# Ledger of designs, part 191: peptides against a protein of PDB entry 7UQJ

Target 1, 160 residues: chain A of PDB entry 7UQJ
Amino acid sequence: PELYQNFNITPPRGVLFHGPPGTGKTLMARALAASCSSDERKITFFMRKGADILSKWVGEAERQLRLLFEEAKKHQPSIIFFDEIDGLAPVRSSKQEQIHASIVSTLLALMDGMDNRGQVIVIGATNRPDAVDPALRRPGRFDREFYFPLPDVKARFKIL

## One batch from the design tools (peptide; made by RFdiffusion4, then SolubleMPNN)

Design b2_p20_4_s3 (from b2_p20_4, 11 letters changed)
Fold by OpenDDE base, seed 1:
Structure b2_p20_4_s3 (fold): chain B 160 residues (1-160), chain C 160 residues (1-160), chain D 160 residues (1-160), chain A 20 residues (1-20)
Amino acid sequence: as target 1 above (160 residues)
Amino acid sequence: as target 1 above (160 residues)
Amino acid sequence: as target 1 above (160 residues)
Amino acid sequence: KEYYPPLYYSDYDELLEAAK
C-alpha cells in the first residue's frame, strides 16, 4: 500500500503472479520479500499454498485466513504469498465447490478490508490464471497481474 | 548509482540484461526497481521499449529521451528500463540507420551526463547483445552486463 | 539476517537457489541485491564462483573465504552470492575431496559464526542441489532453499 | 513471440516497496 502511494496509482491490494510452472513466481515473491526488507524496515513474509488452504485447513480455512491477515497486519510491513492460488480452484466435486466458494469469499472480504494505508501486500501465484476466480482479479484485490513467461524454446535453440 | 557506491566499483550508469526471450530480463528489471523501493525511499520506474523509441517517436525520439532522463532525475531515486533495447538496432534501411545513430548518440550523451552521485539507474534489456551498439556497452554506460541464460534443456530432460 | 527477524523464523544464515541451468538463479541473486539497496541503505554485493574458490584460490581458499565474510560484515548490509556452489562439489580426485572438505568446513564455520543481528545474507546457487554438501543445507546455514524450476516442457507446448 | 507482458513497475515496484 504505502509502496504504491508514490506511483500515483491506486495501491493494489494484491498482485497475481501467473505463468507456466518453473517461471520463478514463488522465487520472485520470496526475492521481493527479502529485497524489500531492511534493518530499519523489516518485511514479514507469510507463505501459504492454495492446496494447503483447502486440504489442511478443512473446516477452519476461513479462520486460518483471518488469522493470517491479522498476523500480517500486526507485523507490517508484510507480504502474504499464496502459492498455487489456483489450488483454491474447485476440483469438480460439489462439496469442494462449496468449500472453495466460502474460502474465496473470505479472501475477498479480507482483501477488501485492507486499509490503503496498510503495509500488507498479497501476492498470489498460479500456473492457471483462468482457474483463479474472476472475483479475485477485480480492482482492490489481485488487480495487478504479472506474467511469468516461459523462456522461448526457439530462443533456446539459438543458444544451444 | 547509490546502489553501487558500496560495491567498491565505479557505479555503472547502466546495466545490460541480455539473454534469450523469456529468461525474465524485464521481470528482473521490475523486480529490481520494486525491491529497491521502500516506504522511506520510493524508486520511480520508467519503462520504454526500444522499438517504440524508433517507431512512435520518429522525429521527437531525442526529445523524448531527454525528457525521460529529466523526469528520472527529478524523481530520484529512479530506474529507466529500456526493454528490447536491441530494437534500437538498425533495420537494414539507410534512413533507419541515421535515425538509430541519432537516438543512440542522444542516449550516449544522456548516460554520459549522469552524475555519479545521481540515483538514476539505466537498465537495458535485449535478446541480442550483439545487436546493441558497442558504444552503449562502454564504461560509464551499459558497462555491466547480466546474462540471463536459458534453463538448460539437458537439465530439463533429467526432471521430465 | 535482519531481513528474517520479522518472519518469526530463525533468520536463515543462507539461502540456496537451486534449479536447472538458466533458470535465473544468478540473476535473481543480483536482482535481490539491487532491490534491497536504497539511498539510505546500500547493500554490498559480493560474488564468488564455487569453481573459482577451488581453482583460483588453491591453498588460500579458506583465507579468502574468511576475508570475504569479514568484508561482507564490514560493509553491512551485504549479500554474499556463491554462484555454482556445486562447483565446490568434489571432482573425482581424492586431492580435490580434501580441499573441498576443508573449504566446506570453513564455509560452515563462517556461516555458523554469523551473528543473528548481522546484516549479511549468503546466497548459494546450484544446478545440482544433491551435489551440495548436506552440512551446508542444515539450519543456520543454507536452511532455506528456493527451487527455480524449469518451465515445464508441457506448459511450453501449450504456449507454442 | 511469447509476449512477456512488461511487469509494470507500478505493479511490481509497488509490490516490492510494500514488501520492504
Scores: peptide ipSAE 0.000, ipTM 0.273, DockQ to the pose 0.041; fails the geometry check
Fold by OpenDDE base, seed 3:
Structure b2_p20_4_s3 (fold): chain B 160 residues (1-160), chain C 160 residues (1-160), chain D 160 residues (1-160), chain A 20 residues (1-20)
Amino acid sequence: as target 1 above (160 residues)
Amino acid sequence: as target 1 above (160 residues)
Amino acid sequence: as target 1 above (160 residues)
Amino acid sequence: KEYYPPLYYSDYDELLEAAK
């Protein structure tokens, strides 16, 4: 906190982890949560899947998102990790598009409503960054993106 | 390879990676594939999801599994990685139980049918090892299990 | 690079990965190297083991470290990964303490001598962070530390 | 292909410090 205050650096609120499946996005998010935790300062890690937000929380997804952000705020410092956030993408039906639009709108509002001083980091993981609503990728939301490449056999050849 | 020959150790045909979601099971499998690949010896990595075997391959799952094992054998040395292998678990309907039983039976037969000299390693990843059919965990199949603990927040504390 | 320039953030020169053996420290370092490599910008990855620096480079360790850093600088952007950096720890003999002190002094000087704009990242991995010389853990060196908790060591052994 | 910015440790420390 204090280092950011002195340099007028806005702490990132949202980070998008993107790359092919099994590149360690979820592992990295958990590892970050664990690294940021000290004996004096425990970070609370919340994990939700994008597909679960659509399928398990049908009709209550917006409320569950609000509760998640409230709980994360209560347990600051905290990380909210959305795995498979591209799973929030509209399913091809018009009714699902409306539900998607409402869920995305709620998530946008929750990310925007985080005070700049809030010690809540939101990490979204996706295998398809282009399937993530561009509105989520704007400043104050998922404004930082990290690519997780496949351990490309070719890339490893240069490392050996 | 050679180390196993000298000690009369049967190379593991199947390895079960189990542990909570986002512990790096899939990443580790990919990294192993890449680490075992040299300039002289490229390892081919095949990835399938258990849920995809049930949902995308409805009625052809057994055939697709056979083709996968044949392709892996053709491209030896190879790794077949089954992500979310617990997703092969029978869904609550009796019809899905029969489909599951047939798919599992096919996978068992394919794992048993791998000659001891085959350079095909099968890695199954699950978040729920108890949801994996015990028959898959027998000798000559997933006879080696690796636990991927959560990055325990407590363990990380001492080293910071 | 550019993101760091705009926010006046000094890019990390050194990162310490610590945690039990088999936690994926080396894997993560390689994955980071691969992730930082794009089609336009390939990152060169250098790997050395701490024990090799002491045992294989007896009497030339300082020179080999200098050459390593020069080569890494020549191939910027680059990552130097020191696996088992705790293996640079003094062995119990007085003569080995002097050799260790010289090697550590050289490594300190090389890390300090990296211009703030150098695109060379140094990653040290250790299973024993307390065995790493505190001088290496100061600002401008391994000033950032990441803990890697055990994936069960038994798990990695059976796959090898 | 979209250039994915490297996972710089500073981004992790920024995450760490933001969490701090």
Scores: peptide ipSAE 0.005, ipTM 0.395, DockQ to the pose 0.102; fails the geometry check
Fold by OpenDDE base, seed 2:
Structure b2_p20_4_s3 (fold): chain B 160 residues (1-160), chain C 160 residues (1-160), chain D 160 residues (1-160), chain A 20 residues (1-20)
Amino acid sequence: as target 1 above (160 residues)
Amino acid sequence: as target 1 above (160 residues)
Amino acid sequence: as target 1 above (160 residues)
Amino acid sequence: KEYYPPLYYSDYDELLEAAK
């Protein structure tokens, strides 16, 4: 929020960070959270793993998402970072469809329900953007995407 | 290898990157790999997730680790990066102890079996260094540890 | 410094981070600083913009550089990060040559004057490595270079 | 559940400038 405010731009409701593993998606999200915080205005950063929400809270994942968004709204300006968001909202395959569909539906509703006036940014990170439910990648949700290429191996050899 | 060679130092057999999630452990490992590669001498970077080795190859995890180390040795100089290494070698809890113990034992043997002349560096990343089997943290294995703090405000005051 | 110390390696006197704007050069420099800091041994991070040194301190830029290096030496282990270092040390073009030449000469002297025993790392970041004076890219100065490839430009426009 | 507490970042503008 503050970063985008400092730039006089409306923060995207959702940003998808995608690229090979270890390209700094999570670090960038944290850096974005840290860079948008001033001494006068601190950004609250919330981090969740997509797979952990599904595995730890089978049946309560929706409630946990709601609580997360409420807490983020309470602590505005805030960033919600979902690491491995493809684990939270995989492209619908058959048998797990209902549980995944409800969680995706809840996340969609929470993202859609964020008033444009809210200073909550949602960042999803994935190694597989195509494994993210396309409904999450629509305008008003994760409508902005950032590719994190592997820093070419050629370049990195010199820091060491 | 090449970084340490360029410094005329023996590369540690294993380096443990630990710190809160999203502190750049994986990015740093990749940066190290890339910084050790010159135009004339490329470092081969191998990446595996600790949990993926356990989940995908239940019963073949040992073979997959052996193949990984053989491939890394074939493509010297090389870096093997284990993301979430605590998932591969968790502190031994009761019932899954045998499978985890064999995988840990195999990884230990592979690290111990790396000739000091080998240009293979192993980097393990974890959010929970205390969840890594202490046997992996002994000399000749992951005997070097790097803490990746959250960019604490206190560190920022000095970064500015 | 501490990262390199924790690796038992001599930190390079200078590292050049180069790549398109917003590829995480500055973030990586900060992450390096943070990763090199332990609870017991904090790295002091100094950040300056190359263009700001020229614009704010016309005629005092040399003194400011000296003070920066003295402060970094006093607060060892330390990192000096120059963002947009091509702004500080552009490839010599005609009329501004004398002012730029003196600043470049001062920076060269400061980098050359860092005792190999000093725990001061200098990181320069640029979008244009070819715009950096080749004298800075020689051994003992910014002798190590890291390319930061673009996250797709389409993505950056949306994070901002 | 490992609750990752909210991380409060100060000097976020500097990290963003640094990420640029």
Scores: peptide ipSAE 0.006, ipTM 0.279, DockQ to the pose 0.054; fails the geometry check

Design b2_p20_4_s3 (from b2_p20_4, 11 letters changed)
Fold by OpenDDE base, seed 5:
Formats: C-alpha cells, structure tokens, sequence
Structure b2_p20_4_s3 (fold): chain B 160 residues (1-160), chain C 160 residues (1-160), chain D 160 residues (1-160), chain A 20 residues (1-20)
C-alpha cells in the first residue's frame, strides 16, 4: 500500500513491464526502487532473471521463490524484480514447458498470499507479454501493465 | 566521425558500459542509438548477447561475428550492441574459457579492422568489466568506459 | 492526460526529478519519453538545461521559453525536460537571483497556461530541490516529485 | 534489425552523465 500511496494510486501487488529488449524496463524498476526509498524508509530491491531461476536452481526453483518472497517480506518495504519473467512463468498451454507448471503455481500462490497491506511490490519485466501465463496477469497479481516502447525514430527530441 | 561530431567528442570505435545488472546499460545503448538517429540519418541498431553467440552458434560464432560487422557496415551508420560481452570475450587467462580464444581473436580483429571513418559504433555491456579480456579494453577497441551505478535506495520520492 | 493514462495515473503538468548528480534523472526522463511513445503515438521530447537558457539566451530567455512551450504544444504529445532546473528557476528569496525573476515568472505563467487536457508534460531535474522556487512546486506545476538517490553501494540488492 | 530514434542529448557526455 504505502509504496504506491506515495503515488496516489491503488498499490498493485504486481506490475508487468513489457516492451522490446533494452527499452529500460530493468532501469525503470531500479529507478522506481531508488526513488521510493529514503534515509528513513529504505526499500530493498531483489532482482532475479526468470531463466536463471530455472537454469541455476533446477529442482529448487519453488523453494528459491518462497525464500525470495520471505526475504522480501523480512526486508519490507521491498521490490522483487523479475527480469525476463516469461522465462520463469511461460504460458501453461505450451506443451514443451509443462516442467515449469510447479514454478508457475508457486509464483501464483506467492502473489496471492501477499497481504494488500504488505510493503512488497513485484515487478515483472518481459519482452513477450503474450508468453507470460495469463494467470499471472489477473487482478491481485500482475494487475497493472506498463508498455516500454522502443524509443521510436519519430520521437523528435527537439533540443531547441 | 559524424555520429560523434554531433556530440563534440572523438568517436570511440568501442564503448564499454559496465555496472550492476539492471542499471540501464542496454537502455542507454538504445537511447544513444535513438538520439543519434534522425529522419535524414537513420542509425541501425544490432543487438547480440555474448552468451547467446556462444550457445546458439556453437562452431559458427566467428562467422556470425563477421557477418554482424559486415551487416553493420552495410547499414551504416550503425550501432552494434553486445549485451553481456563478458560472456563472449572472457579473460584469456581463465583456463576454463580457452574455447573462447578464437571468438576473442575474431572480435579483436573485427574491431581493429573498423576504419576510423566508419559509421559503426560497438557498445559492449557487462556487469563484470574485470571478466572482459583486457585486449578488448585497449585503444582502438573498447577505449571508453562508462560506469552505470545502481540507483541508490535513499531517494525519497516526495510526491507532494 | 493520455501519456499518463498509460500508467493509470492522473497526469501531472510537471514532475520534479531530484537527487544527487549522476542518479539517472535525465536517463529516466528520456526512458519515460521513450516508453510513452509508440508507432501510433509518437512523443516529442524537448530538452533544455536551466543554466543554458540563462547563459545562451541572455535577454531572450523568456521568449525562448515561450517558443519551447509553443513548439511542445504544436508537437503534442510532448515532454519538456529541464535539466538543472534550479539554474533556471532559483528561489525568489535569494537576493542574488533577482535577475532571474522574469524567467521564473514566465515559466510559472507557461505552466499555469497548460490545459490539463494538453498532452505536454514538463519534467524538471535538479540536484538541489531546495534551490527551486517553491512557486514551481505548487499544484498544477511541478506537483509531483521523484527523488533519485545516489547509487549507494549499500543498496541491498539481494540477488539471491 | 531494430531502428531506435533520437533521444536528443545536447552532448554525448551529458547523456552519459545523465545515465551515471
């Protein structure tokens, strides 16, 4: 609540940053973490890559997710940033990705278990929002989405 | 020359962006590509991950690097962005990474072969500048370095 | 309005980015400009330094500000970014800064004259928010503030 | 092949300082 109360917005539990690679999703997440932090109220920033959770923690990914959320709660106010979240929580309908069903289910449960009063924000970043399991994009999870377009050619930066 | 003449700086052949993960290295590279581009002078942006070149192009990485530089020259003015360049060009002294010596040598030769009049800029991004082969950090290669620090926690967003 | 509608927030007329030098204020402003731009909706980004307006346009600063806002309105949706805005709009109570009173008054009038329905956002960046005239920090002007901390080493980025 | 449009920094060094 309070982290987003500073923004006069209803705090989402989760925010999805999506857009082409290198459009500043990770930078924005860090800048938001930084900007919401103060000398009196330090925000702890936890970063993970979705693919790294799968590749580095084979068979322990669910436990690592739980530990991440526990540690984020312990160090509240906090931000959990999942870079390349589509690598962690691919669409369940993808036949090749059934092995990830337990990880997806764990992430869903962890997001659902966040108290609305919790000072933990989850930011997911992806280049492929359509590759993220739709269950994660429901209210109470990644219920807000921000598009990060390529800085497109026609952005006339007029430095007059 | 001209790409950097807009900035009143001597054009590096290569620029190393280094700093913690998610500090906006990739975003900055894209923003630079964008900023140097106009309706009259479109800059082509080529992105590669260092680890992807090794993993996806096993045995063809040298050829793929050559093709990348040829394509960049063909579409000049252009930027080649290597994300996680330490994954492509690890320190030669690392015994485990001898397999990468041919790729490192190819990248060195490609950077040395860029004419100073060429409108091709190479940006390397890394979280570990010390993991990048020192030969790449010499004059005429990645001869300029920019540190991307973490945005620190102490920023109070006072949204009054 | 619409620029911030993508964020489900009420659009401020002005946003103040403040924090130590090298905290990514300018980068964030550009990333926001980029992120709000699309193929369908190109945002025009105008950048000025506060000190440059005073130093380069001696005796014409008021006219240049008016032209900037007119051009921004003409190319809406647009962002006007004032880097080092404290150099443009110093605190009126500072006896040494009376020469800037006309420029401050012009900027106030321009910000007040923006229709809430206008697709022009003003971002001011400063290292010294206390050096910015309090009149600029009132509702309908720079009514939102974002602090950008130093990337302090001690930001507990737990990459577990 | 991605085309990225101008973020006009007055100076490359300014862009870099802003990114630091």
Amino acid sequence: as target 1 above (160 residues)
Amino acid sequence: as target 1 above (160 residues)
Amino acid sequence: as target 1 above (160 residues)
Amino acid sequence: KEYYPPLYYSDYDELLEAAK
Scores: peptide ipSAE 0.000, ipTM 0.407, DockQ to the pose 0.084; fails the geometry check

Design b2_p20_4_s4 (from b2_p20_4, 11 letters changed)
Fold by OpenDDE base, seed 3:
Structure b2_p20_4_s4 (fold): chain B 160 residues (1-160), chain C 160 residues (1-160), chain D 160 residues (1-160), chain A 20 residues (1-20)
Amino acid sequence: as target 1 above (160 residues)
Amino acid sequence: as target 1 above (160 residues)
Amino acid sequence: as target 1 above (160 residues)
Amino acid sequence: REYYPPLYYSDFEKLKEEAE
């Protein structure tokens, strides 16, 4: 809390991990959750797959999101990790616009409704950041983005 | 090659990475491919998702597997990474036994048909090792298994 | 800097990777270095083996550490990876206390002397976290620890 | 679009500290 006040920086509510599949997005999210947990402070890690929320909970996706955020809030400090978030909140240009629009709107509202004092971090992972609704990538939502590159051959050179 | 001869150990053909989702199975596979690549020896990394092979290539999954192994052999040294291999080769008890049986049989044959001299490593990743056909977990196939545990909360503390 | 101030947590200077040999500690360190490198921001990765620093540089280990940290600072952003750090900084209870005490003291001083503004991350890997001097595991040093569990022996065989 | 720069590990550590 205090550091952000000193620099007038709003604490991140949401972090977007993007990059090719198998670049360690989910691992990093878990490692973050792990690293943030102490004996005194256990971080609760919630993991959901975006496509699973849509497919398993057809018509209840909004309720499932609400329940997830309430559970995360109840178990603060907590991390909500959305794997394949592009499956949950695709760009509105998909022909199935209406169903996706309500889910996206619910996720937006849930992220916006998290007071800055909440010890809930939301991490979204995607292989296709451009397939994520731009509204989710605004400040106070997934405002911070981590690129997980392929371990490029060039990067390997420097690691060798 | 030589070290395996001295210990009469058959060179590994297949490695099963198993553990909870987001424990870095795919990252590790990529990083292995990266670390084994030198300036003199570039390892070709092939990645396929088990569920994608089944769903995208209905009725051609066997052919796609054959093509993948041929391509990997052509580009030796190479790593074939099957993400979510439990989606490709589920335990035979699934009601859709016949379709899965032929795919599993093809994968078994491809793994068995890799001569010990081939510089092709197959890595399968699963969140559910018990959902993988036991035949795939036999020697000469995915005979070696790495558990990717959840980054334990205690381990996480020390990273804080 | 900013996030640490909010929680009054000092930014990590050092991360301890611990777990059995061949658990991917080095691989993860390399993968992290690779993942943090972009086209615009190349991370320099320095790798040293703790036992090698002691054995190859008898009486110069302190100087080698200083040079390593200076080089890492010069090439910011950078990662220093100490593999087998227990070989470099054993618990002071070892009979060869005096030689180790000076090396440990130097490493402590170097880690302490990294201003929080430095883009140098130190990763230590060990198979024996309890063999690492507790002074190195304090905040501002290797204050963060990741457990790398044994990949099951079966899995190691195939990667080896 | 305020592209928040990719969080570096140091920034993850900050996120961790911010979550504390």
Scores: peptide ipSAE 0.000, ipTM 0.373, DockQ to the pose 0.129; fails the geometry check
Fold by OpenDDE base, seed 4:
Structure b2_p20_4_s4 (fold): chain B 160 residues (1-160), chain C 160 residues (1-160), chain D 160 residues (1-160), chain A 20 residues (1-20)
Amino acid sequence: as target 1 above (160 residues)
Amino acid sequence: as target 1 above (160 residues)
Amino acid sequence: as target 1 above (160 residues)
Amino acid sequence: REYYPPLYYSDFEKLKEEAE
């Protein structure tokens, strides 16, 4: 937030890291957290997995998301990292689609409800950006996307 | 290649990458694959998740593991990367423990059955090395372990 | 080891990791260090920053480089990792150019002076490969280069 | 589907440099 305030850039509330598995998305998120951390200002890093939000918190996922955002707000400056955010994709049951819709709706509301003045950054990581609900990829949510390519095997080969 | 020749080190059949989430274990595995690949010798990189081995292939996991090792052997030189290898931990049901024991036993047998002359490396990644079956961590299997520390916050702070 | 033996690749004395910031260069270096370490053979990992070599060791940088290489040789097998090796680039003063030239000359001599039988690997990381002295990028020095691409937009399009 | 252009790490570095 302050980092982005200093830039006169509206701090992205959400950043989507996408790219093939093992392209360093999670590492980059931690690295961003570390880089924005100083001895004077430690950034609190929260991590959740999309699949865990669906499976571990069945019936309480919305509450857990709210609590996560509250804790992140309490421990500002903070980063919330959602690993495998595409794992919020419902399993093929109508009941799971409803649960998914509720969870995604809650996440949307939480991202929308983050005051522009908040020192909370949300980072989502996915291997499947097209599996992420388009509503999450809109301005004020995950409005910035970073592609993590595979280390171009060919680019490494050309240097060999 | 010669780096290891000069060390007279028996190539580990298996390498365990362990450390906190987002320490770049998967990225490292891909980068190792890329670094060992040349224009003349492309390394084939296979990736599986431990949780997928348990959940997606229920009743066929052993066959899928065998097929994976056969494909890796067919496409030598190759790397098999097991992401979240600790996800081979059983769910607390006796039936799941039996399935787990069978899958782990199959993986053990496949690792043991790799001819020392094989150009197949197995890399396991875990956030919980203690959750990996000790039998997998024995010589001839995952006999080398690499700790991936969190990027030392201090190392980044000195770049500020 | 055998994987590399089977590739008949001459061990690079020096490997240059280059690519945009946060592409995992430092992480890769640490993981390579870890990967070459076994319970029987721990690799000693030395890390220095290019900027620190210029700024912290003004007037003693050459001595510190010599000591670093001596320590690395003493603790073989070892890896010397120079992070931000492009930070050896002088600030635009003639005096700094002379200091830089001396430091770079010392590093060249140290890399050249590593016996081919030495179990010391030097890894340089840079965001600016063109800012690295071309003399460092010659055979027997940083003769292997690994590009850590940014998320290539085109690679994204090919995965789309 | 609105295509949002990918940000590059260079964009983060610019965002870092602009924040300093």
Scores: peptide ipSAE 0.000, ipTM 0.315, DockQ to the pose 0.064; fails the geometry check
Fold by OpenDDE base, seed 2:
Structure b2_p20_4_s4 (fold): chain B 160 residues (1-160), chain C 160 residues (1-160), chain D 160 residues (1-160), chain A 20 residues (1-20)
Amino acid sequence: as target 1 above (160 residues)
Amino acid sequence: as target 1 above (160 residues)
Amino acid sequence: as target 1 above (160 residues)
Amino acid sequence: REYYPPLYYSDFEKLKEEAE
């Protein structure tokens, strides 16, 4: 939020961090949250794991998402970070259509329902951007994508 | 290996990266691997997730760990990175003692069996260092620990 | 500092992060600083931009560098991060020799004057390591280098 | 798909410097 306010840029409603495992997607999201926080203006960082939302909240995932977005709005400026978002909103496969469709629909509605004036940024992280429902990757949702490449194997980071 | 060779230090057998989720543990491990790789000397990076070793290889986890360490030794200098190592070697709880005890015992034996001359570094990442079996945190195993704090909300890591 | 203490390695006086723009050099430096901070031991992170030191402090850049190193020493363990260090210490070109030579000389002297027992790490970031004065890249200065490869050119990181 | 141009860490740095 502050990051975008200070830049006079409309914050994307959603940003997709994608790339191989361990490329720093989650770190970057936290770093962004920290970076946008000042002494005067703290950004609240909400983290959820896509697979955990599905597994822990079977039948209540939609409610938990709603509560998460409400809480994020209440504590704006805020970042909602979904780790492993492909676990939350996998591309619709025929067999699991009903449960996944409802969760995806709820997430879509929540992202669409965010007033552009809201200081809530949603960051999704995945290792498989093509496994994320294409509906989530549309404008007004996760419409900005960041590829986190492997540090190229040739890249000698002698991290001390 | 090269990190330690260039520092003229004996590589620890194991390094524990611990800290809250999304503090860059996995990124740092990959960056370290990349950093230790030269054009002349590539470091092979092996990544495993602790929970995946338990779940995918039920009854074969010990064998898979042995194969991993053999492959790492064959391709030295190498880094073995265990993400979520607390999932692989949780503190012994009374109810799951047998399977976890065998896996932990195997990992301990593999770490102890690494010749100090071997160019294999083992990095374990966890969000809960206290959930890692204390036997793994002893000298000759994960005897070096790195805390990855949250970018302290007060710590103006204005991460540019 | 703690990163190095925990590894029982003498921190290099200087580390050069190099690689194309947007490869995460500054983020990594800050993440390292954060990672080396504990509740009991906070690492002080000092950030300066090379071009800013030259531009904002024309005629006082040497003094500002001295003050920075003094402050870093006073608040050790500390990290001094120079972003765009090639802007501070460009390879001597004939026309700008005098001003740049003095600043480079001061930085060299400050890095050389750090007692190896001091818990001050200097990190320089550049997109052009070959544009950094070779004198800075010598042992006891920026003697360790990290290459940050481009996120693959197709990897459009719109960092938020 | 509106392809948002890549923000590099340098852009993030600028974003953060401007946010300071």
Scores: peptide ipSAE 0.000, ipTM 0.315, DockQ to the pose 0.083; fails the geometry check

Design b2_p20_4_s4 (from b2_p20_4, 11 letters changed)
Fold by OpenDDE base, seed 5:
Structure b2_p20_4_s4 (fold): chain B 160 residues (1-160), chain C 160 residues (1-160), chain D 160 residues (1-160), chain A 20 residues (1-20)
Amino acid sequence: as target 1 above (160 residues)
Amino acid sequence: as target 1 above (160 residues)
Amino acid sequence: as target 1 above (160 residues)
Amino acid sequence: REYYPPLYYSDFEKLKEEAE
């Protein structure tokens, strides 16, 4: 929100950070959270790993997502950072367990339910953007994507 | 090596990156790998997650560690990055499974066996430095530690 | 530019990274430059230290700044990273040498002269945001600020 | 224990400049 409010732009509901492992996605998310926190406007940073939500909260993952979004809204302006979001919301396949399909559906609903005026940004990080359910990459969800390349030695910092 | 040669310092055999989740440990490791890679001297970056080595390589984790270090030596200068190293080498407890104890012993031996002239750097990242076996934190192993703090929530990224 | 184009946002002309020494400002700048580099769109990264521009280019600092911005524009999309920008553009005081005042004025003019559609991002890093001339922190210049908090000093970045 | 000074972020910058 503040990140984007200061730009007089509508804050995205979601931002997808993608790129090879260890390209700084999580650091950037934290740096963004830190950067957007002033003494007057502190951003609350919530972090979850996709795999942790699936493994630790078997049968409660949907409830935990709802609670996370409610807590983020309560403590707005807020960033919700999902590290390894491909673990939480993999591409929908016929082999997807009902649990994964349900979690994806809940996350979709939560992102769609975010007020455009809400001071909550969702950042998803993945090493495999193509492993993220395309439904999450639609406008009003993770509709902004940042590629984190390997620092190529030829690292033309291509700020794409 | 080049990373540390440029500082006229003896390259550590191992560097421990520790700090809260999402403080940029993995990013820093990759940024280091990239930064140390010139057109003349490309650094090969090997990444493994501690939990993945335990889960994917049940009964072969020791062999996979040996192969990883051999491959890193073959492609030197190299960085071996262990993300979530606390998952690979937890603090020795009486409750430690024999498998974990054996993997820790293998990693200790591999780090001790690195020639000081070898252009292989091992970076371990953890959210819980105190959960890492103290034997790994001794001189000649992960004898250098970097703390990655939370971006202070007071860190106004004033995107003015 | 592309970092922000992918977000359908006007790229800032300038971003100020501030925070205590060793908090990752320059790493983040480099990681941003790397992260924005695709195979299709290579970003050129220009780095200068504020103190170096003053010390190395006595009497030519203004010309060197102009050349830097021209080169960045020629090789767009580009990032110009000013490390230690407080050394280049300290707070205007009656005690400021005419040279510093002139350099600050040149940097202000260069940042104001950047087309909002230009694919050049200027990143300034400082340990002392309050030591940066407030004129540089206005909209259309370094109008975005990111705070990089200290690694909690208890977090021994023990590079032992 | 060889005390290696803390690598400041500035140290990583120098490393990147030398790698470019």
Scores: peptide ipSAE 0.000, ipTM 0.382, DockQ to the pose 0.059; fails the geometry check

